Peptides against a protein of PDB entry 7K3S. Designs and how they scored, part 45

Target 1, 60 residues: chain A of PDB entry 7K3S
Amino acid sequence: MEELSGKPLSYAEKEKLKEKLAFLKKEYSRTLARLQRAKRAEKAKNSKKAIEDGVPQPEA

## One batch from the design tools (peptide; made by RFdiffusion4, then SolubleMPNN)

Design b2_p23_8_s2 (from b2_p23_8, 11 letters changed)
Fold by OpenDDE base, seed 3:
Structure b2_p23_8_s2 (fold): chain B 60 residues (1-60), chain A 23 residues (1-23)
Amino acid sequence: as target 1 above (60 residues)
Amino acid sequence: DEIERHKEELEKKIKEVLKEIEE
């Protein structure tokens, strides 16, 4: 990765970075939604097992 | 968790791109 760490970016380079940022934010939102679904599915599996094993569900 | 690691990688990349825009 070239460390562009030394020159002020041109307007065109800044616009390209804004496009990359918009893409990354979209991927982040998709990944976050997937993670939240995975965590809910895991909790729902654990709660079903705890009910089947007669373990009292922690009250909310 | 693979999804959590991918989230953290995206957070890192977002921070890097924000830093590059602000410089």
Scores: peptide ipSAE 0.605, ipTM 0.928, DockQ to the pose 0.403
Fold by OpenDDE base, seed 2:
Structure b2_p23_8_s2 (fold): chain B 60 residues (1-60), chain A 23 residues (1-23)
Amino acid sequence: as target 1 above (60 residues)
Amino acid sequence: DEIERHKEELEKKIKEVLKEIEE
């Protein structure tokens, strides 16, 4: 990757970077929503397991 | 966690692209 560090970006290069940024922000939001669902699912599993281990099965 | 690592990688890439736009 040529380090464009120190040359003013052309308008076209700047627009390409803005498009890349918009894409990355969209993927970030999608990933964050997946992570939040995963954390909620883990909490629900742990809560269900705590109820199952704490209730003595009624003797049939 | 794989999803958390992927989130952190995206955060890194976002910071890199922001830096390139500000230079």
Scores: peptide ipSAE 0.604, ipTM 0.928, DockQ to the pose 0.410
Fold by OpenDDE base, seed 4:
Structure b2_p23_8_s2 (fold): chain B 60 residues (1-60), chain A 23 residues (1-23)
Amino acid sequence: as target 1 above (60 residues)
Amino acid sequence: DEIERHKEELEKKIKEVLKEIEE
């Protein structure tokens, strides 16, 4: 990837990067929501397994 | 783990694009 770090970006190039940024932020928000659901599901699975194994639930 | 790695990859790409906008 050419290091674009040496030339001032045109207005059009900056607008294209802002569109890319908006896309990446949207994908980040979706991924974060998936991660939060996965972590909640993992905690619920581990809590269910701890009950099944007779291990005291850590109080929340 | 896969979702967390993908989140970190997106964070890296966001930082790279922000750097390119500010230069």
Scores: peptide ipSAE 0.605, ipTM 0.927, DockQ to the pose 0.406
Fold by OpenDDE base, seed 5:
Structure b2_p23_8_s2 (fold): chain B 60 residues (1-60), chain A 23 residues (1-23)
Amino acid sequence: as target 1 above (60 residues)
Amino acid sequence: DEIERHKEELEKKIKEVLKEIEE
């Protein structure tokens, strides 16, 4: 943890941080899409099991 | 969940980088 002591970041340092931000936002969007797919797949499994067990599906 | 923890870690890193750009 280098404390970048109180000097305003140079233009080049700010551009490097913007590139890092763009990368992180892309990985976030990919991770979010995976998470949403996982949650949908879990709900579909639970729904199938509840039909097999003869339990009325709660209407969402 | 592992995917949820990874999402939260990315959210933290995004906030840190935004803070560094605004300083």
Scores: peptide ipSAE 0.604, ipTM 0.928, DockQ to the pose 0.407

Design b2_p23_8_s3 (from b2_p23_8, 13 letters changed)
Fold by OpenDDE base, seed 4:
Structure b2_p23_8_s3 (fold): chain B 60 residues (1-60), chain A 23 residues (1-23)
Amino acid sequence: as target 1 above (60 residues)
Amino acid sequence: DEIEKAKKEYEEKIKKVLEEIKK
């Protein structure tokens, strides 16, 4: 559907877009929290493996 | 980096919706 970029949106269409915006912001926050947990878990796994393999741990 | 890819994707989607609300 080519959204006719030139017509003023109705009040109802603007409210629907605000709901979509709120949803996207919520999904963004949830996705970031999940990916950050995954990154921390990966670093913890790699650190444990590096200790077991006798590889020097990065200090930072 | 998966975090930066996800940030970019959501920021682009959010930007588009904000541009439509302002019309």
Scores: peptide ipSAE 0.570, ipTM 0.919, DockQ to the pose 0.351
Fold by OpenDDE base, seed 3:
Structure b2_p23_8_s3 (fold): chain B 60 residues (1-60), chain A 23 residues (1-23)
Amino acid sequence: as target 1 above (60 residues)
Amino acid sequence: DEIEKAKKEYEEKIKKVLEEIKK
């Protein structure tokens, strides 16, 4: 990214930054949902394995 | 924590873009 140093951003440049912001927020939400789902799936697998192995599940 | 790392990375990127919009 060129250092947009010092000059007031044009309307078009501000709109491009708003689009980038919207994209980043979307990707953040998507990534968070994916990671949270992965964490829940891992916990569920570990819990299932612990039950199958007769190991006491750590209380939540 | 992978979730906390991802949160920090995205919040930092979002902050930088917001700072550029306000300039």
Scores: peptide ipSAE 0.574, ipTM 0.919, DockQ to the pose 0.389
Fold by OpenDDE base, seed 2:
Structure b2_p23_8_s3 (fold): chain B 60 residues (1-60), chain A 23 residues (1-23)
Amino acid sequence: as target 1 above (60 residues)
Amino acid sequence: DEIEKAKKEYEEKIKKVLEEIKK
């Protein structure tokens, strides 16, 4: 990997970095959506267990 | 928090790529 740190990036190199940026933003959004879904599913599982065990649901 | 950790990691990667584009 040549150190891109000194020369002005070519148009092609800049486009490749823009593609990488777009990819990272997409993966970020996908990861957040997955983690938020997982957190909601965990809360729903915990709420079902609280009902079954007769423990007063903390009204949060 | 796993969400906050993931946010921070992606934000750092995005910042690094933006700095490379601006050079």
Scores: peptide ipSAE 0.572, ipTM 0.920, DockQ to the pose 0.360
Fold by OpenDDE base, seed 5:
Structure b2_p23_8_s3 (fold): chain B 60 residues (1-60), chain A 23 residues (1-23)
Amino acid sequence: as target 1 above (60 residues)
Amino acid sequence: DEIEKAKKEYEEKIKKVLEEIKK
């Protein structure tokens, strides 16, 4: 059981946490860009289908 | 909303790492 809970973090431990933070921020931005693209693609598919079916597009 | 869920999950992970760096 690593009792790491009470000692001030070493410089090396802080740098490792900064790397983890940078990684998380990068994965966050990538995930958001993917999800936003998926949402836009869904809206574009629904809009094309609505035009093809002659249904008035819901106002944005 | 899937975007809001993903935002919350990453923000919580980022917050934990920032709290560890400050300790």
Scores: peptide ipSAE 0.573, ipTM 0.920, DockQ to the pose 0.359

## One batch from the design tools (peptide; made by RFdiffusion4, then SolubleMPNN)

Design b2_p24_1_s2 (from b2_p24_1, 12 letters changed)
Fold by OpenDDE base, seed 4:
Structure b2_p24_1_s2 (fold): chain B 60 residues (1-60), chain A 24 residues (1-24)
Amino acid sequence: as target 1 above (60 residues)
Amino acid sequence: IDEEIERLKKELEETREKLQQELA
C-alpha cells in the first residue's frame, strides 16, 4: 500500500477540501433524491399497468 | 478540522453507496 506521503494540507487547503466534499455530497444527495422519485414513479406506473393487465401485484 | 474532513468523507461515501443501491 503506497503511503500517500502527501505533504500535510495547509489550513486553507483543508477548508477548500471541506467545501468540495460538502458540494459533492449536495450534488449526490440531489441525484439520489431524483433517482428515488423516479424509482417510486416507475413502481407506481408498473403497479398501475399490472392492475390494468390483470397481473397479480408482487407483494411489497 | 481533520475529524470534520473525515466525517464529511464518510457521509459522502454513505451517499455514494445509497446512490449505487438505487441504480441496482
Scores: peptide ipSAE 0.536, ipTM 0.909, DockQ to the pose 0.185
Fold by OpenDDE base, seed 5:
Structure b2_p24_1_s2 (fold): chain B 60 residues (1-60), chain A 24 residues (1-24)
Amino acid sequence: as target 1 above (60 residues)
Amino acid sequence: IDEEIERLKKELEETREKLQQELA
């Protein structure tokens, strides 16, 4: 592992890094929650359609 | 402060892994 012998970050730079990491985590969490809702909505739509069309539901 | 940065990096990675699992 090449030790990236970069100059140690100042306290202010470390605080800015913490803010950026927390922001990025929040945006990824929001994206994840949207994707999970979309998958649940698609499954529910397909299940309703299959019942309406008289198609046997796949066993859960 | 360095330990808090490492915790935030870990929590970010765990969120990325969950997103990858949801996309599979």
Scores: peptide ipSAE 0.535, ipTM 0.910, DockQ to the pose 0.182
Fold by OpenDDE base, seed 1:
Structure b2_p24_1_s2 (fold): chain B 60 residues (1-60), chain A 24 residues (1-24)
Amino acid sequence: as target 1 above (60 residues)
Amino acid sequence: IDEEIERLKKELEETREKLQQELA
């Protein structure tokens, strides 16, 4: 791996990088949590439909 | 500081991988 031997980041640049990484992680975590909730909600809807289709309609 | 940046990068990639797994 070529060490991109750029100038060592200043302390202030390192702190700014930490803030950016933490922010990006937070946004991805929020997106992940939304997606997981959506998939759980979809599975719960599909399971309810499977139960309703499995209830024999009372013969008239 | 550098070790903390590398930890944050690792945790970000792990979160990205979890997101990719959830999209599959």
Scores: peptide ipSAE 0.538, ipTM 0.909, DockQ to the pose 0.176
Fold by OpenDDE base, seed 3:
Structure b2_p24_1_s2 (fold): chain B 60 residues (1-60), chain A 24 residues (1-24)
Amino acid sequence: as target 1 above (60 residues)
Amino acid sequence: IDEEIERLKKELEETREKLQQELA
């Protein structure tokens, strides 16, 4: 196991890394929430269609 | 600071795993 003993990051580089990681987590969390909402909306549309196709239209 | 960076990396990876699970 080559320990990539990279030079220790400076304090300023560590703070910048923290900001970047927090930003990426926020963007991925937003994307995840959008996907989860889309999947719920798709399931809700499929359940409504199954109910509408299962109701025999009353013969007028 | 190093412990906070490692925590943020872990939380990011957990979010990536959840995103991959939602795309499957």
Scores: peptide ipSAE 0.539, ipTM 0.910, DockQ to the pose 0.173

Design b2_p24_1_s4 (from b2_p24_1, 14 letters changed)
Fold by OpenDDE base, seed 1:
Structure b2_p24_1_s4 (fold): chain B 60 residues (1-60), chain A 24 residues (1-24)
Amino acid sequence: as target 1 above (60 residues)
Amino acid sequence: IDEKVAELKKKLQETKAKLQEELA
């Protein structure tokens, strides 16, 4: 990465970096959405156990 | 562009790590 700091990136190199950026953004968003779903699913499981154990659900 | 790619790579790694922690 350091070697590219001194030369202006070609048009082709810029387009390749844009493609890489779009890919990483997509993968980031997908991973974040999975994480958020996992957290919601865990909270829902814990809430069901709390109801079954007769413990009042902490108000959200 | 490069800085933003690096930022997104970092965020991707952090979110994967957090997902692994939550599955563990």
Scores: peptide ipSAE 0.158, ipTM 0.757, DockQ to the pose 0.412
Fold by OpenDDE base, seed 3:
Structure b2_p24_1_s4 (fold): chain B 60 residues (1-60), chain A 24 residues (1-24)
Amino acid sequence: as target 1 above (60 residues)
Amino acid sequence: IDEKVAELKKKLQETKAKLQEELA
């Protein structure tokens, strides 16, 4: 692995890294939003089941 | 799902580090 410390990136290489960064940010945000939605849906299912089973809801 | 978030976070950090090393 050559230590890239010596050659300035070409304009095209810098733009390719910016595109890769933008793609990774988008995929991260999408996946995080799915995870947060899944966790909220699980809590809502557990709360509905606890109400149906007559178990007192823990006060928030 | 948590593992995929961790993998994407790691790749994002590595890509940011590479971009900083080449702008510095």
Scores: peptide ipSAE 0.165, ipTM 0.767, DockQ to the pose 0.028
Fold by OpenDDE base, seed 5:
Structure b2_p24_1_s4 (fold): chain B 60 residues (1-60), chain A 24 residues (1-24)
Amino acid sequence: as target 1 above (60 residues)
Amino acid sequence: IDEKVAELKKKLQETKAKLQEELA
């Protein structure tokens, strides 16, 4: 990994890094929201199974 | 800026990996 630490970044390079940061923030938030939806969906499926196992199916 | 970009990239990768684990 090249240590880009040495040269003062130009204005254009700083703006490109700000754009990259904004993109990564957006993608992080989007991915986190997807993960949270997946976990809620899993919990809802597990709760449905617990209700169906506890309700005696009316014998027809 | 670079450190914060690296942090967000790491968090993005970690959250994608966790999402894949929850879908498997």
Scores: peptide ipSAE 0.158, ipTM 0.758, DockQ to the pose 0.391
Fold by OpenDDE base, seed 2:
Structure b2_p24_1_s4 (fold): chain B 60 residues (1-60), chain A 24 residues (1-24)
Amino acid sequence: as target 1 above (60 residues)
Amino acid sequence: IDEKVAELKKKLQETKAKLQEELA
């Protein structure tokens, strides 16, 4: 009889896992928001270069 | 619960790697 010693996690161990999950969700959301901001900033830089190269300087 | 924690850790690592690639 192999003891499936899956002792049910104590209440304290379950709460620690919930805290860890909440922390990882927060850090994931923070990192994702930074990534999305970086991508928007890059797209804005690339769009400015395309407008500047398309204006023929008036020959003085 | 442990599987969801492992999944979020993986997603966090992947998201950090993509952020580093975009900043380089």
Scores: peptide ipSAE 0.143, ipTM 0.758, DockQ to the pose 0.406

Design b2_p24_4_s1 (from b2_p24_4, 10 letters changed)
Fold by OpenDDE base, seed 2:
Structure b2_p24_4_s1 (fold): chain B 60 residues (1-60), chain A 24 residues (1-24)
Amino acid sequence: as target 1 above (60 residues)
Amino acid sequence: ELEERLKEERARLQEELEALRREK
């Protein structure tokens, strides 16, 4: 296993890995933005329900 | 920094390929 860690990446391998990393970063950012929107929407629903039920809102 | 991330991603891909070879 250790002997493969020391070989320099070819130009083509570097470009392919840059493309993969850029794709993964983009998908991570999209997923994070969806999760943040979902969390905000859930808080807004729970806040509406807590007001309707007369229950104090749980702190975030 | 970028070159180290590329080396780490190469290592992860190698490990994933080796894991797939062990499942056969």
Scores: peptide ipSAE 0.068, ipTM 0.624, DockQ to the pose 0.019
Fold by OpenDDE base, seed 3:
Structure b2_p24_4_s1 (fold): chain B 60 residues (1-60), chain A 24 residues (1-24)
Amino acid sequence: as target 1 above (60 residues)
Amino acid sequence: ELEERLKEERARLQEELEALRREK
């Protein structure tokens, strides 16, 4: 296992990390948008369920 | 579940940013 901890990253390694970073940014943005939709849907459900049963929902 | 996945994706994103910044 080469400890990458002491050598300057090669040009190819930097480009590979940029690609990974771009992918992770895209996945993060998708997950964030999904979370925001889920929280809106949960708020809309909890406004209906807070009328019917006083039980706290587990965090998703 | 979805909040924990968001935290993991943030942690991975930060690690990759730090790996790119170790360039001097």
Scores: peptide ipSAE 0.100, ipTM 0.682, DockQ to the pose 0.072; fails the geometry check
Fold by OpenDDE base, seed 4:
Structure b2_p24_4_s1 (fold): chain B 60 residues (1-60), chain A 24 residues (1-24)
Amino acid sequence: as target 1 above (60 residues)
Amino acid sequence: ELEERLKEERARLQEELEALRREK
């Protein structure tokens, strides 16, 4: 456990942490949207391949 | 994998910000 040594963070350090948190929230949301799109594209590709190969689609 | 890493880093920074709010 990194004990975040209880030095009171300066106002500037608090603002920098808010900026980092806002950045990570944005990157998380972008990554999630990309992964969800990739998963849909993969399912659509696998569905097309399953139709082409005549294999029964795995139920969900 | 990348989603989980970003989720963990977001959680760590959120916890650090909550700790900073309790010290006020």
Scores: peptide ipSAE 0.103, ipTM 0.675, DockQ to the pose 0.068
Fold by OpenDDE base, seed 1:
Structure b2_p24_4_s1 (fold): chain B 60 residues (1-60), chain A 24 residues (1-24)
Amino acid sequence: as target 1 above (60 residues)
Amino acid sequence: ELEERLKEERARLQEELEALRREK
């Protein structure tokens, strides 16, 4: 891959790079959505634990 | 793990954008 750094890209190489960019944008968006979902899930777990740890168990 | 994957995909996107720009 290093030998192409000095030649004008062919039309086919440009289209391949556009396809690669579209793929990477999709994978970025997918990864971001997963991260945001994970952060929401952790916030929801921490809020549940804070409620559960904040209820004094009724002393028997 | 997911944050590192996000950083890697950002780096790859930047590299491909620079590759497309070097031709102008």
Scores: peptide ipSAE 0.094, ipTM 0.680, DockQ to the pose 0.068

Design b2_p24_4_s2 (from b2_p24_4, 8 letters changed)
Fold by OpenDDE base, seed 1:
Order: sequence, then C-alpha cells, then structure tokens
Structure b2_p24_4_s2 (fold): chain B 60 residues (1-60), chain A 24 residues (1-24)
Amino acid sequence: as target 1 above (60 residues)
Amino acid sequence: ELEEELQRRREELQRELEELRREK
C-alpha cells in the first residue's frame, strides 16, 4: 500500500487549509439550514392541503 | 437537490479534515 505521505505542508499552507475548513463548515451549515427550512415548508404545505381535503389531522 | 448539495459539502469537508490529519 503506497502511503501517499504528501509533502509536509508549510506553515502558510496549514493556515490556508484552516481557512478553507472554516469556509466549508460555514457552507455546510448554510446548506443544512436551507434543507431544514424546505422540509418545514413542505410539511406546512401538506398540512394545509389535508385541512382543505377534510382529512382529520393526527393529533400531535 | 438540497440533499445532494448537503452530501457534496459533507464529502468535501471530510476530504479537507483527512488532509489536515495526515499533516500531524
């Protein structure tokens, strides 16, 4: 198994990698929050249709 | 889709965490 031991990163390359990691964590959290809003909006749309169609809502 | 975008962002984050671990 060739261990692709990449060349040791310089101090500047390590700081750049930390900055990239912070950016990617922010973008992941932003995408997660969008998905959670979409799922809540879909549930609210389906609940409005079930009320309009006279289907008894399951009590919470 | 938003689920596929979330998965792509998770995989990208995992690759960068692995790169940072190989340097310790």
Scores: peptide ipSAE 0.394, ipTM 0.866, DockQ to the pose 0.070
Fold by OpenDDE base, seed 5:
Structure b2_p24_4_s2 (fold): chain B 60 residues (1-60), chain A 24 residues (1-24)
Amino acid sequence: as target 1 above (60 residues)
Amino acid sequence: ELEEELQRRREELQRELEELRREK
């Protein structure tokens, strides 16, 4: 059992870690929302192409 | 890539959660 008895973090160090955790949660949620928007936009483009390739262009 | 960025942010969160758990 490796005694990584790191010195007990001070109250100030614990609060700094909580702030960092809150920031990282926000950035994760932002990145996830960007990825979800990108996947929705890709699906919408593929659906538009499937309609465009399925409509016979009226050769006039 | 956005998937790689999401994975990096997940791993960063896991490390900070483990640090906070070791202090309790």
Scores: peptide ipSAE 0.395, ipTM 0.868, DockQ to the pose 0.069
Fold by OpenDDE base, seed 4:
Structure b2_p24_4_s2 (fold): chain B 60 residues (1-60), chain A 24 residues (1-24)
Amino acid sequence: as target 1 above (60 residues)
Amino acid sequence: ELEEELQRRREELQRELEELRREK
């Protein structure tokens, strides 16, 4: 199976991949932070609802 | 879901890291 030994990337192509990697790391971290905020907001909503519905909160 | 978006972003990041490793 011939390794498609892709031509050695030019300096400009390597810099473009580094920029893309930096962007993807930023977007991953942004999405992770959104998920963590959503999970915290959901817990806070569920705790407010449990208080409103008179359900004993499970002691943490 | 936001978890599926996170997984897609993780996979995209992994592919790009593999591309950069193949250049060495």
Scores: peptide ipSAE 0.397, ipTM 0.868, DockQ to the pose 0.070
Fold by OpenDDE base, seed 2:
Structure b2_p24_4_s2 (fold): chain B 60 residues (1-60), chain A 24 residues (1-24)
Amino acid sequence: as target 1 above (60 residues)
Amino acid sequence: ELEEELQRRREELQRELEELRREK
C-alpha cells in the first residue's frame, strides 16, 4: 500500500492544475495535427514521385 | 522529430493526470 500522503492541494492549486492540463491537451492536439499533416504530405510527395517516375517521359 | 515531440507532450500530460488522480 503506497501511502503517497501528498499534502491535499487547495482548491486554487487544483484549478491551476486543471488549467495546465487543458493547456497540455491543446498542445498535444496541435502536435498531433502537425504530425498528421506531415504524414499526409509525405504520402502525397511519394505518390507524386511514383506518378512522375511511372509516366514515360515522351522522348523528344 | 514530431513523433518525439508528441511523445514528450503525452508524457507531460500523463504526469499532470497522475497528480490530479493522487488527490482522490
Scores: peptide ipSAE 0.393, ipTM 0.866, DockQ to the pose 0.069

Design b2_p24_4_s3 (from b2_p24_4, 9 letters changed)
Fold by OpenDDE base, seed 3:
Structure b2_p24_4_s3 (fold): chain B 60 residues (1-60), chain A 24 residues (1-24)
Amino acid sequence: as target 1 above (60 residues)
Amino acid sequence: ELEKKLEELKAELQAEKRELEEEK
């Protein structure tokens, strides 16, 4: 059976993929912003932890 | 955890982009 990967998606399937893409882009941007905040907070804590010995880092 | 989730989201975005490009 040749994979019918050549059937044009219906208009409804295209719109559903575009909606999913928009959602995933939003979640990516949100996750990236959280990661960047976590890395900045870790650097700021490591700069303070040069003064305060002994507290374990919360995994972000 | 956030780095793994970021790579998963990037892979899913890339897969969906390919599906939309194969239709052109």
Scores: peptide ipSAE 0.410, ipTM 0.859, DockQ to the pose 0.070
Fold by OpenDDE base, seed 1:
Formats: sequence, structure tokens, C-alpha cells
Structure b2_p24_4_s3 (fold): chain B 60 residues (1-60), chain A 24 residues (1-24)
Amino acid sequence: as target 1 above (60 residues)
Amino acid sequence: ELEKKLEELKAELQAEKRELEEEK
């Protein structure tokens, strides 16, 4: 177990890590929202297909 | 694809949080 007893980060390095963390949180939230929309759209497509397969097509 | 990207972002967020916590 190398204790990465990391040299104390400079104030500037700390602020850069905070900015990166804020950016990554934003990208995570955006990606999560996209995934949730995709799952809702998939469920809506599957529900529409289930009603179409259950309606007897009028024989021509 | 989106689930994989979400897990990658979560792992990167955890790594950056650990790096910020080891300095306290």
C-alpha cells in the first residue's frame, strides 16, 4: 500500500480540482438526464407496439 | 452506451473526490 502521501496540493491545484469536479458533476447530471429520457422513450415505444399487436387488423 | 458513460463519469468523480479528501 503505497501511501500516496500526496504532496500538499497548492491552492491553485486545489481550485483546479474543484473546477474539474464541478464540470464532471454537470456532465454526470446531463448524461443521467439523457439516459432517463432514453428509458422513457423506449418504454413509450414498447407500449405503442403492445397496443398495435393487440388491435385486430380489419381484414380487407 | 449512455450507462457506460455514466459509470465512467462516476468513477472519475470518485477519483477526484478521493484526491481532494487525502489533502485534508
Scores: peptide ipSAE 0.403, ipTM 0.859, DockQ to the pose 0.068
Fold by OpenDDE base, seed 5:
Structure b2_p24_4_s3 (fold): chain B 60 residues (1-60), chain A 24 residues (1-24)
Amino acid sequence: as target 1 above (60 residues)
Amino acid sequence: ELEKKLEELKAELQAEKRELEEEK
């Protein structure tokens, strides 16, 4: 097992990693919110179709 | 597609956290 004992990162490299982590957390939260919205929209569509299929449309 | 992107973002977050923990 090669110990990748990398040189200690500079202060600037540490701040860059913190910024990248903050960005990735924001993108994760945004993507999760989109997925949750998509799942709610699919449930609402399926419920609307089940009601529409169960209500006899009045023949005009 | 969105689930795959969530797993990719989670993997990247875990990689960057390991790099920050090796500095402590």
Scores: peptide ipSAE 0.401, ipTM 0.859, DockQ to the pose 0.068
Fold by OpenDDE base, seed 2:
Structure b2_p24_4_s3 (fold): chain B 60 residues (1-60), chain A 24 residues (1-24)
Amino acid sequence: as target 1 above (60 residues)
Amino acid sequence: ELEKKLEELKAELQAEKRELEEEK
């Protein structure tokens, strides 16, 4: 087990890592919300197209 | 595209967590 015992980070470096982690969590949540919206919009388009094309909707 | 970006952000988040844990 290589102890990646890097030099102890300074307080400022630790705060910078915490800020980066908070940023990444925010971007993850934003991207997830966009993906969920896209999937809902796609399902709604497919349901409208199925009604227009006369194809019976699969029972949910 | 959004799914790929989500996995990239997840990987970066896990890397940053490991870096913060190795320093405790």
Scores: peptide ipSAE 0.406, ipTM 0.861, DockQ to the pose 0.070

Design b2_p24_4_s4 (from b2_p24_4, 11 letters changed)
Fold by OpenDDE base, seed 5:
Structure b2_p24_4_s4 (fold): chain B 60 residues (1-60), chain A 24 residues (1-24)
Amino acid sequence: as target 1 above (60 residues)
Amino acid sequence: ELREELERERRRLQEELEALRRER
């Protein structure tokens, strides 16, 4: 049991921690959504390349 | 990287808030 030998956090400190937690949850969700969009765009590019490399260019 | 950093800090703050609720 780690002795949290710290003074009981004030009401204001508890509210500040809740605000920090809410901010980090929002930034996490935003970052995750951006990473998911980037991975989908990469998959779409790789699928387009696989089609382009798999179509024999008509050598005229 | 940034996702894992935000998740680590989110967990830390959640555990701290849960500890503060168990003392009540």
Scores: peptide ipSAE 0.116, ipTM 0.696, DockQ to the pose 0.066
Fold by OpenDDE base, seed 4:
Order: sequence, then C-alpha cells, then structure tokens
Structure b2_p24_4_s4 (fold): chain B 60 residues (1-60), chain A 24 residues (1-24)
Amino acid sequence: as target 1 above (60 residues)
Amino acid sequence: ELREELERERRRLQEELEALRRER
C-alpha cells in the first residue's frame, strides 16, 4: 500500500487527527495532574511519618 | 511505584502525540 506520506489528508482525516490530538492532550494533562497530586500526597505522607517518628522537620 | 507508572504513561502519551504530529 503506497505510503500516504505524500497525499494531502482529506478533510475527514484532518478532523480525525485533530480529535485524536485533542484527546491525547487531555489525557497527557490528566496524567501530569495525577503525577503532581501523587508527589504532593507522598510529601504529605513523609511529613506525617517524620512527625510520628519524632524527626525534626527541616524548616523550609 | 504509582509515580513511576504515571511517568511511564506520560511518556507513552507524549510519544503518541509526537507521532500524530509527524503524520500531519
């Protein structure tokens, strides 16, 4: 099958690619926000554990 | 564990986004 690398994408193919790009941008942003929440939750867990273990929190 | 899973998922979604940008 000829590599479509040289044919102008149809209007329908362009719209389908825009939809896929919009979906992937949304999922990327969602995954990034989850990762940032997980990092904050881990810091909050470690600070609670440091208080429980009687370790002086490093003053920020 | 969860951080590394989310970092792997983020890389996959970034690679797929870059692939779709090269198809354009």
Scores: peptide ipSAE 0.105, ipTM 0.715, DockQ to the pose 0.072
Fold by OpenDDE base, seed 2:
Structure b2_p24_4_s4 (fold): chain B 60 residues (1-60), chain A 24 residues (1-24)
Amino acid sequence: as target 1 above (60 residues)
Amino acid sequence: ELREELERERRRLQEELEALRRER
């Protein structure tokens, strides 16, 4: 993949790189949104347990 | 320039996507 650095990209190759970049940005955003939901759900579970066990929540 | 920028950005986003998958 490194031997291409000196060759002018065709219009089609540039569009294919833009499509790959757009795909990765979309998959990143989906994964980040899932991670943020998981972290919020874990915090909410830990908060519910701390209330049930009578333990004061550590300030984050 | 623009080619190398798009390839660097693609690599960065791929590495970050893989990192977010490992934090699970």
Scores: peptide ipSAE 0.082, ipTM 0.682, DockQ to the pose 0.039
Fold by OpenDDE base, seed 1:
Structure b2_p24_4_s4 (fold): chain B 60 residues (1-60), chain A 24 residues (1-24)
Amino acid sequence: as target 1 above (60 residues)
Amino acid sequence: ELREELERERRRLQEELEALRRER
């Protein structure tokens, strides 16, 4: 299966690889944005919990 | 050249996606 590395890709094959690359770039950007939102939400939860654990609950 | 560049960048982006999934 080694004969495919030296042949110039057709225009259609190049476009198909560009489409696959564009798809992966889009999924990367979406996953990164989700991860960054999760990390921000975790920091905000940890900061709120640290404030709440530092407030004496009024003993009723 | 262009094929190998696209295949390298595809592998890189796939590895980065897998890394981001492991950090979750």
Scores: peptide ipSAE 0.073, ipTM 0.685, DockQ to the pose 0.035

